# Peptides against a protein of PDB entry 6DSZ, part 220

Target 1, 361 residues: chain A of PDB entry 6DSZ
Amino acid sequence: NYVVTAQKPTAVNGCVTGHFTSAEDLNLLIAKNTRLEIYVVTAEGLRPVKEVGMYGKIAVMELFRPKGESKDLLFILTAKYNACILEYKQSGESIDIITRAHGNVQDRIGRPSETGIIGIIDPECRMIGLRLYDGLFKVIPLDRDNKELKAFNIRLEELHVIDVKFLYGCQAPTICFVYQDPQGRHVKTYEVSLREKEFNKGPWKQENVEAEASMVIAVPEPFGGAIIIGQESITYHNGDKYLAIAPPIIKQSTIVCHNRVDPNGSRYLLGDMEGRLFMLLLEKEEQMDGTVTLKDLRVELLGETSIAECLTYLDNGVVFVGSRLGDSQLVKLNVDSNEQGSYVVAMETFTNLGPIVDMCV

## One batch from the design tools (peptide; made by RFdiffusion4, then SolubleMPNN)

Design b2_p22_1_s2 (from b2_p22_1, 7 letters changed)
Fold by OpenDDE base, seed 4:
Structure b2_p22_1_s2 (fold): chain B 361 residues (1-361), chain A 22 residues (1-22)
Amino acid sequence: as target 1 above (361 residues)
Amino acid sequence: SEEIRKAFLSPPLDWDALVEKL
């Protein structure tokens, strides 16, 4: 019996930054198929803390901080619909990853969505939303005392959801999503009623967005609303303000991932299918009453990296580029461009050995 | 690496200065 020591997966399929190990620690969490890697971001670089094996491929990995928690909790959903909420605990040198809650959220009925699993968390930590199946939105209410993740479905009239996020600054949990129908792609919002287990009319909609609109970014306060990214255009909408740009540079390759750089949502990193790294800038206008409105959107090319599956800003201009197709990287953003006009310098490269082809010999 | 250490020991990125260069 040759125990083929299965090589550890190297392809990154998710990454997130937050405060998982403590309130003070900045962590990088990396999903590599069934493996979760936990790092602390330190002055010395990335310090490995723990590796965790999951009972399936990680499909969703999100950090969130419920009210009254001192540090972030980790939501994981596997491709087999096993959901868990994880907590990091350290007692001296003993490190434990505690399952706070778990459940299986698989439905017996439903067509799995062709665009895969989407998992989102309400910014106020009222619920988790899951798009697993066409025409269904699954809700997991977040309750601190509940060890069993119970979910319910809300019927979604829009059968072909492309992307969905929870909005910020909403009195009720509100989703914003891009969907496709025979007339094209559109953006809609719904309020989610936990009590009635139904959708209510959301604050706004935008019909006939760009035909290739593929991504929703929820924008924090003070701007609020959402950014919709297409192949040719980037649009902002918050119910009152609409703005669209069509920078020619983004037309060359599809933007596939994003990461918010700062808490106010004024800056985002964007990665495309060619490995180009962009800055998306939200230019503010301060009103006389102290309200902040969006003045303009700007997209600027920073440089080139590996093709990002996920991006996360760490600190001090350091970005982790998680790649599924290529080598993952730590890159540095610089104020001044190099001789090639790039603001990006690769500092470390993590070799992607690809999927372990189980050569069954 | 020493490069990584230098990167993480560097001051926060001056985003305004970067944006002015772009």
Scores: peptide ipSAE 0.394, ipTM 0.900, DockQ to the pose 0.902
Fold by OpenDDE base, seed 1:
Structure b2_p22_1_s2 (fold): chain B 361 residues (1-361), chain A 22 residues (1-22)
Amino acid sequence: as target 1 above (361 residues)
Amino acid sequence: SEEIRKAFLSPPLDWDALVEKL
């Protein structure tokens, strides 16, 4: 009887920061295959609170705060298309993770997208959007009283969606996505009608973006719009303003992850396939009427880390670098560079023992 | 840059106390 001591998974495939345990606590949530780890960020470091086993590999993990909630809820989608909304509840020393809602969102018919599962939440918490299958956008309406996550599909004419996000500041839920067709890669927007269960024309589109445009970042107000990251360029568009940069430094390795540092979307962390960590800066221009416009985009190299699968800014220059290929890290971003010109110092390293292929036979 | 300097001078957690404990 080989008791295979099931080594806990160490490879990180997702991380998020928010206020899950309470309104006051800053949490780090880490997805490691089927395992969810919950930490509180403290002045003493990461305090473990709870570990949760999930019924499948975590494919999507997003924190969101519906209107009138005091703390964030957690949306999880597994690779087996099991969806749930989780709430943290503490009563004295008793800690429970409550399932507020659940459902299976698998379709009987559909081609699973080669780029995997994308899950997004509307910033106003009106819906969850899922790109699971080519030519379909799945919508889960967010209703407080509904314990059963029901979804419907909207047909996408664009079969090859690369990335998709919900935009901020839209009267109706609006998606922005990069897609590929025979003519190249393009950006489009659609409004999502819950009533009609269809797409309406979105506020803007941009045809013929960079051929390797791979990521969409939704930018919060006051800027609004989206950032499109490619291999060679970073572009901003909000319908009224377009700005593009092509910093030579990003051509060396593909940007693979991003994280917003501040609520106003002025700063983003970017990680590439070489483990280089960048800061993307949105420079503001305040107009005479008090409107804020984007003046410029700037990219700065901060330093080197493990190859990030996901990044999350915690606080005070501390970043969690979730790695699938290497060791995950807590790193500090310093004000002053070290002797090597790096602004990044590794504070803690979490050994990655490799992907535990749970061959569930 | 001076902007990076301003970016990470957010106040609340004494991360120096964190590093001293590591």
Scores: peptide ipSAE 0.129, ipTM 0.729, DockQ to the pose 0.112
Fold by OpenDDE base, seed 3:
Formats: structure tokens, C-alpha cells, sequence
Structure b2_p22_1_s2 (fold): chain B 361 residues (1-361), chain A 22 residues (1-22)
């Protein structure tokens, strides 16, 4: 009886940081195909707490904290459209991951989008949004008492959504998305009415953005708005202010992931397809009325890492680089560059053994 | 490793000092 201990997946396809185990613990959560790994960030490094097997490849993994929760909840969507909200519960030495809510959000009709599954959570935790199929936006209302994740679809006129996020600081849940039509790529916003189950006109739009605009970053208050990342340009828009930069350094490789470093959205990590790690900086200008506006955008090269599928800032300049194609890393950001001019030092490398071919025998 | 421990025990990154050097 060779118990072939099925090799654990090593390729990372998602990572998030938050307070999942407690209000006080800083956690790193790593998605490796069908497995969720939960770590506590400690003075001694990453302490493994729990591994959870999921019924399918994790396609979306997001932490969120509804009003009145002491710690974050975890939303997971699988590639088979199984959705769940998970809570960490510890009772002495007993550690349980409880399912607060679950549901299957698959539609019988619809073309699966070529850009894959997108899942987003409203910053005020009013709803989850899902782009699963072309021409549809699925909404899961977040209600505390609902054990069954009920979803409804809103029709999107824009068939080819590239990326979508919820905006911050909006009275109603508001999405911002990049879409492609025969005329090019554009940015649009919609308010999502839970009551009417429809889109209302959003606060702003921008037609004819860069042809390769691929990523939307929602910016927290006080800036608000969104960053749109292309192949050649990075743009900011909040309805009142527009700013664009075209740093030559980003043309060399496509930016594929991002992570917000600070709560106010003044700094972001960006990773490209060559494993370059950038800092995106939002320079502030305080107005006489106490409003904060964006003065400028700056992109700086920090160094090189494994090709990131996902990035997450932990603490104290430590970044987890989740890699699907290469080894995942813990890296340290330093104030001073090394002899090679890099501000990034690899501290730990997690060997990627490649894709587990599930040989269904 | 001792290096990892030192990294996690290190003070918060001085972002302003980093940004000034970038």
C-alpha cells in the first residue's frame, strides 16, 4: 500500500494579508490550487496555523470586514463557481474554519469571460461583485444572517470587461471597470442598486484609454478614484482630477499584479512579467480647505523577484511574492540599495515543484 | 533563519527615507 502522499501544490495563484485568525494577528493567506494555507506573521517569521482543502481551484480569495466584525472574513470563489464565506474560529487548542455562508453562483447560460473570473468586494461590505460571464455582472448581497449566498445578475452592455473594482468613498456601491469595444479600451463607472437590481450612471467615465489598459486599482480616501495601469501608461482618475504618466521603464514588461502598501493608498507595489518589483507613489497636495488631492504619480524600480502572480505587503518592509511560474519568496525592502542597486533582498524562497498534474487515475 | 527573524523584528520600514533615495 504505497500511500502516495499526493504532493502538496506549490504554485501560488493568490495571496492576501489581513486579520483572519484574530483582530490582533497579522495573517498571510496563500492559495495553492485547491489548498488554502494560513500563516501568522510573527517576530520569528511565518508560523503555519492551518491548511484547508477546497472543493476546486481557488479563483478568488478576498478578506473583508463587515461592520461589527472583530476580524476579517474570507470570501472564496472556486473555478467551479462554488462561493463561500469562511471564518476562523479558535476555541482553546481547537482550530476550526467555519463556513458562514455558501452557494453555487454558476449560470446555466453565458459565455465564460476570456480574462477569467474576477471577484471584488465593496469596501463598505454591502456586496460582492463577480464578473464570470460576458455581459453579466453578478451581485451577492452581503447580509449577516444569510447562510445561503444568493446572487443575481445585472446586464452589462460592455461585453468585454478587462478588469473591475469597487471604488472607495461612494454613497452607493460603485464599480469602475476597463472594457474593450471595437473603438478601443475605455473606463466606465456604474452605481449598483441593490434595491432595483440594476446599474445607475456612475460618477465618471473615460473613453479611449490606453489600448493595453489591463488593471484597475481602487484608491482609498482621501484621494478616491482609480488607477488604470496599461502597458505604456499609468493613469489616475477620480471624476474631478485626471493625471497620466508614461514612465519608459514599464514598457519593458507588462504589470500583472499590485498590492496596496498603506491604508491611505499613497504607495503600491507593482509586479511585472519579468519579476521586476516597482513602487507606485501617489504624491499628495493639501489644499487650503484641508482636501487632499493627487499632485503626481511616480514609479520607481525597487528590484527583482520571482515572477509574481500576487504580491502582499506584510509588515516592516517584508513582502510576500506569490509565484505561479517560479519560486515564491519572502523579500525585504531596504532603505539602502545593495551593491547591485537593488532595494529588494530575498530572505526566503519557497520551491515551486511545478503544476501538480492531477492524474485522475 | 536568524536573518528572517531579524527582518521581522526590524523596525518599521522608513518609507520616507526609502522614497527620498529612490
Amino acid sequence: as target 1 above (361 residues)
Amino acid sequence: SEEIRKAFLSPPLDWDALVEKL
Scores: peptide ipSAE 0.404, ipTM 0.902, DockQ to the pose 0.912
Fold by OpenDDE base, seed 2:
Structure b2_p22_1_s2 (fold): chain B 361 residues (1-361), chain A 22 residues (1-22)
Amino acid sequence: as target 1 above (361 residues)
Amino acid sequence: SEEIRKAFLSPPLDWDALVEKL
């Protein structure tokens, strides 16, 4: 009996940061196929706290803090549509990952979307949204007392959703999405009515965006709105203000991931398919009435990393680069460039042994 | 490593100083 010690997955397919273990701890959570790794960010680096085996490949992993929770909860959706909300509990040396809620959100009827699973959480923690199937938006209402994740579907008229996010600062949960139709790619918003289980007209739309518009970033207050990233352009829209840039440097390779650095959404990290790391800057303009508006967008090259599947800013200029195709890295951002003109220095590299081919023997 | 420790113990990144140099 050869116990083939199944090699642990090394390819990173998601990462998030937040306060999962406590209100005070900064955590890095890493999804590696069916494995969740939980770290505490410390002065000495990443301290491993717990590894959790999941009942399937992690497809969505998001931290969220419901109103009156002291720390973040973790939403996980697997590729087999098993959903759970996890809580970290520590009692002395005993560490437990508690399932607060669970459910299977698979539909018996539906065409799985070719662009895969998208999972998003309303910033006010009113609901989880899931794009699992073409022409459907699944809603999971967030209720504290509900141990069973119940979902319902709302029909989307737009069959080919490219990316979707919840917007910030909306009285009702509002989604912003890029979709494709025969006329091109467009951006639309919908309000989500939990009561009526339908979409209402959202605050804004933009028809005929860039043909290769692929990513939506929801921008926090005070700016609000969304950033739309394409192959050639980066655009901002909030209903009142539109701004677009077309920096030549982004044309070289497709931007595939992003991470917000600061809570106000003034700075983002962007990663492309060549492993280039960019900063996206939102320049503010303070109006005489005390309102803050977007003045300009700026994109700057910081340096090169492994090809990021996900990025997360930790603290003190440290960034985790989660890679599926290459080695994951801890990198340092520096104010001064090195001799090569890079503001990025790799501090630690985590070897990726490639895809675990499940040889079913 | 000591390098990682120094990196995490370093002051917050001065983004304004970084942006000024970019």
Scores: peptide ipSAE 0.402, ipTM 0.904, DockQ to the pose 0.916

Design b2_p22_1_s3 (from b2_p22_1, 6 letters changed)
Fold by OpenDDE base, seed 2:
Structure b2_p22_1_s3 (fold): chain B 361 residues (1-361), chain A 22 residues (1-22)
Amino acid sequence: as target 1 above (361 residues)
Amino acid sequence: SEAIRQAFLAPPLDWDALEKKL
């Protein structure tokens, strides 16, 4: 009897931070294939609170706070298209993860997108958007009383969506996406009508962006708009203002993940395929009328980490580097560089035992 | 650079609750 102790997955495929266990707790949630790990961030490091087995590989994991909730809820979508909204409840020492809503969002007809599953949540918590299939955008309306996650599809004319986000500060839920057509890569926006179950024209578009534009970052107010990351360039657009930079340092390796540091969207961590960690800075210009506009974009190399699949800024310069290919790390960002010119110090390393070869026995 | 300093000195997120230095 070989008790193959099923080795717990160690490769990180997603991570998020927020206030899931309470309004006051800062949590780190880590997706490791079918396993969700919940930590509380403390002065002493990551305190494990709960591990949750999921009925499939976690493909999307997002925290969101609907209006009138005291703490964040967790949206999970599995690779088998099982969707759920989870709530943390603690009663004394008893910890329960409650399913607020669930559903299967698989379509019988559709070509799964080659770039995989994208799941996004409207910043105002009006809906969840899913890019699962080419030429379709799936919408899950968020309703507190609905225990069943019901979805509908809106047809996308743009068949090859690279990345998509909801924008901030929009009267209607508005998506911004990079897509590819025979003419190149482009950025477009659509308003999502829940009532009519259709797209309306969004506030702006940008045709012929960088050929390797791969990532959309939605920027919160006061800036609004989006950042588009390519191989050679980083661009900002909000409909009124366009700004592009082409820092030579980003050309060396593809940026593959990002995380917002500040609630106001003034700083972002960027990770590339070589494990380089960057800070993207949005420089403010205050106008005489009190409006804040983007003055400039800047990228600073912070140092080197494991190759990030995901990044989460925690607090006080502490960053979790979730790695699929290497060891995950807890790192400290320092104001002063070390002797090697690095602003990054590894605090803790979490050994990645490699891909769980599903030995189909 | 001053910008790196500003990047790390950005006001703590309103982590009113985490008074204690990580």
Scores: peptide ipSAE 0.022, ipTM 0.554, DockQ to the pose 0.055; fails the geometry check
Fold by OpenDDE base, seed 5:
Structure b2_p22_1_s3 (fold): chain B 361 residues (1-361), chain A 22 residues (1-22)
Amino acid sequence: as target 1 above (361 residues)
Amino acid sequence: SEAIRQAFLAPPLDWDALEKKL
């Protein structure tokens, strides 16, 4: 009797912070293959609340708050294209995770993208966007009354999308994406028409960005626009303003994940393939008319952590470092550096026992 | 751990101070 104690997955595939259990609770949600772990962030640390088994490997996990919801809802997409919107409900001591909506968003025709599944949510909660297949952008309209997640595809002329985000502050849902063609990598924007089920011309584009541009960060108002992260450069564009930096320190290792620290988009954590943790700072300039513009971009090395698959800022300078390759960590950011010049202190380490190879025997 | 508790009970990071020191 080999009791294969099915070790719970320990490798982290994704993490997100928000208000899922209540409007007041700060939650950390961790995706570990088919398992979702829900924590409440407390003054005493992470309190486990619930574990949820999913019907497949979690590929996308995003919190969003539709207009008139008191707390965040959770969108999950699995690697088998099962989509759901989950709600947390508590009635006394009874905790239920309710499926508000579900659907399978798999297409019968399409080449799965080599860069994997990308799922994004419009900041105004008008739609979910999915890049699942080359040359297609899938849209799931968000409607409260719809228990079935219905999707449609819009054709993308750009076959090789590297990363995509929804922009903030747009009258219509607007995507910004990095794509590759034979001439190099470029950034483009499209407005998404739900009515016509087509793309309209977006507010701006930038041709011939860095050849290794790999990530798009949507910047909230008042700045708006996007940050494009490459191997050698970080660029900002909002249609009116372009700014680029090429800090030598980022050339050493590829930045692979990011997380917004401030709600206003003034600071972002960046993690690279060596486990280095950076702060990206957006310096503000107040104009005489009271408008706020981006003055400069700055990158600072904070310290070293486990190699992050995902990062999420919790509170009080505490960051969760979700690692797939190493141990996940809670780390503290400090105002003062230690003797080694690091602003990062490990608080807790979560042992990674490695990937559960689902040997389907 | 006590370290976690202390860190969560610590005041918010003074980012303005950090920005001036970096």
Scores: peptide ipSAE 0.010, ipTM 0.497, DockQ to the pose 0.902; fails the geometry check
Fold by OpenDDE base, seed 3:
Formats: structure tokens, sequence, C-alpha cells
Structure b2_p22_1_s3 (fold): chain B 361 residues (1-361), chain A 22 residues (1-22)
């Protein structure tokens, strides 16, 4: 009896940081295909707490904290369109992952989008948005008492959404998205009416963005708005202020992931297809009325890591680099560069043994 | 650069609050 110890998946396809185990604990959650790994971030490093098997490949993994929750909840969507909201519960030494809500959000009719599954959560936790199919935006209202995740679709006129996020500081849930049409790529916003189950006109739009605009970053208050990342340019727009930079260094490789460092959205990590790690900085200008406006955008090369599928800032300059193609890493960001001019030092490396080909025998 | 230095010196978490709980 060869116990083929089914080698645990090692390729990382998602990571998030938050307070999942408790309000006080800083957690790193790592998605490795069908496996969720939960760590506590300690001064000594990552302490494993729990591993959870999921019924399918994790396609979306997001932490969110509804009003009145003491800690974050976890939203997971699988590649088979199984959605769940998970809660961590500890009772003494007993650790349970509780499904607060679940549902299947698959549509019988729809073209799966070529850019894959996108799942986003409203910062005010009013809804989850899903781009699963071309021309549809699925909404899951967040209700505390609902154990069944019910969703509805809103028709998108824009068939080819590239990326979408919920904006911060909006009275109504507002999405910002990059889409492609025959005229190029554009940015648009919509308000999402839960009541009417429709889109209303959003606060702003930007037509004819960079042709390779691929990512939307929602910027928290006080800045608000969004950052649009392209191949050649990074742009900020909040409906009032527009700012664009075209740093030559980003042209060398496509930025493929990002993570917010500061709660106020002053800094973002950017990872490209060559494993270069950048810091995007939002320079502030304080107005006489106490309003904070964006003065400038800056990109700084920090160093090189494994090719990131996902990035998450933990704390104290420690970053988890989740890699699908290479080894995942814990890296330290240093204030001073090393002799090679790098601000990045690998602290720990997690060997990637390659994709577990689920050979369905 | 000074900007990188300031970036790394602003911990998002109050470590002093975390150390007091450890």
Amino acid sequence: as target 1 above (361 residues)
Amino acid sequence: SEAIRQAFLAPPLDWDALEKKL
C-alpha cells in the first residue's frame, strides 16, 4: 500500500493579510489551489494555525469586516463558483472554521470572462461584486442573518471588463473598472443600487486610457478615487484630480500584482512579471481647508523577488511574496540599500514543488 | 532615498501595542 502522501500544493495563487483569528492577531492567509493555510504573524515569523481544504480551486479570497464584527471574515469563491463566508472560532484549544454563509453563484447562461474570475468587496461591506461572465456583474448583498448567499446579476454594457474594484468613500457602493471596446480601453464608474438592482451613473469616467491598462486600485480616503496601472503609465483619478506618470522602469515588464501598504493608501507594493518589486508612493498635499490632495505619484524600485502572483504587506517592512511559478518568500524591506542597491532581503523561502497536477485517475 | 526611509519607518501597526500584549 503505497500511501501516496498526496503532496500538499505549494504554488500560491492568493494571499491576504488581516485579523481573521482574532481582532489582535495579524494573520497571513495563503491560498494554494484547494488549500487555505492560516498563519499568525509573530516576531519569530509565521506560526501555522490551521489548514483548510476547500471543495475546489480558490479563485477569490478576500478578508472583510462588517460593521459590528470584532474580527475579519473571509470570503472565498472557488473556480466552480462555490461561494462561502468563513469565520474563525477558537474555543480553548479547539479551532473551527465556520461557514457563516454559502452558495453557488454559477449562471447557466454566460460566457466566462477571458480575464478570469474577479471578486471584490465593498469597503463598507454592503455587497460583494463578482465579474464571472462577460456582460454581467453579479452582486451578493451582505446580510448578517443570511446563511444562504443569494446573488443577482446586473447587465453590463461593457462586455470586456479588464479589472474592477469598489471605490472608497462613496455614499452608494460604486465600482470603478477598466474595460475594452473597439475604440480602446476606458475607465468607468457605476453606482450599484441594491434596491433597484441596477447601475446608476457613477461619479466619473476616463475614456481612452492607456491601451494596456490592466489593473484598478481603489484608493482609501482621504485621497479616494482609483489608480489605473498600465504597461507604460500609472494614472490617478478621483473625479476631480487627474494625474499620470510614465516611469520608464515599468515598461520593462508588466505589473501583475499590487498590495496596499498603508491603511490610508499612501503606498502600494507592485510586482511585475520579472519578479521586480516596486513601491508606488502617493505624495500628499495638505490644503488650507484640511483636505488632502494628491500632489504626485512616484515609483521606486525596491529589488527583486520571486515572480509574485500575489503580494501582501505584513508589518515592519515584511512582505509575503506569494509565487505560483517560483518559491514564495518572506522578504524584508530595508531603509538602506545593500551593496547591490537592493532594499529587499529574503528572510524565508518556501519551496514550490510545482503544480499538483490533479490527475483525475 | 529619504522617501524610502520614511516609507519603512511608518509601521501600519502600533508595534508598541503588540509588544504590550505579548
Scores: peptide ipSAE 0.027, ipTM 0.564, DockQ to the pose 0.048; fails the geometry check
Fold by OpenDDE base, seed 1:
Structure b2_p22_1_s3 (fold): chain B 361 residues (1-361), chain A 22 residues (1-22)
Amino acid sequence: as target 1 above (361 residues)
Amino acid sequence: SEAIRQAFLAPPLDWDALEKKL
């Protein structure tokens, strides 16, 4: 009897940063297939706190803070459509992960989307949105008293959604998404009515974006709106302002992940398929009326890392590079370049032993 | 150490046990 000691998964498929263990602690949460690792970010490095096994591969992992919560809650959706909201609770030395709510959000009818599961949370914590199936947008209302995650579907006319986010600063929950039709790729917005369980017309749309537009970044206030990342271009739109750049440097490899550095959305990390790390900068212009508008977009090459599946800025220029294909890394962003012209220095490397092929026997 | 890693392991979330508590 070969007890195949099931090697713990090492490939990272998601990471998030927030305040999960306490209001004061900065946490790094790492998804490795069915495993969730929880760290506290300290001046000395990552301190492990807890490892949690999940019943299925983690497909979505998002931190959110409902009004009146002192710390973040964790939303998890598995590849088998099991959803939960988790809370960290510590009582002395006893550490518990509490399930606040749970549910299965699988539909009996629907074509699973080829681009996989997308899960998003409204910045005001009114709802969770899920793109699980083509032509459907699933909504989970967030109610504090509800231990059962109940969902409903809204029909999407746009069958081929590429990416979707909730926008910031909207009176009603508003999604922004890239979709493909026979005419190309487009960006559209919808307001989500919880009451009527339908879409209303959103504030703006942009037809005929770049053919390879693949990612939506929701930009917080004061800018608002969204960034659309393509193969050749980066576009900002907020309904009133449109700005596009086409820096030649991003054309060399597809950008595959992003992470917001500044709470105000002034800077974003971008990672490409070659492991290049970029900084996207939103330059502000303060108007005479005190309004802040986007002046320009800039992209700067920082250096090279492992190929990122996910990126998360921690603190003090430290970034976690979660890699599925290579070794995950902690890297330091420096103000000054090294002798090779790189602003990135590897601090720690986490060996990836490769994908655990779950042979479901 | 492997022993330290084991000390931080929580059991898998038991979905069936959660359904019985609700």
Scores: peptide ipSAE 0.000, ipTM 0.319, DockQ to the pose 0.017; fails the geometry check

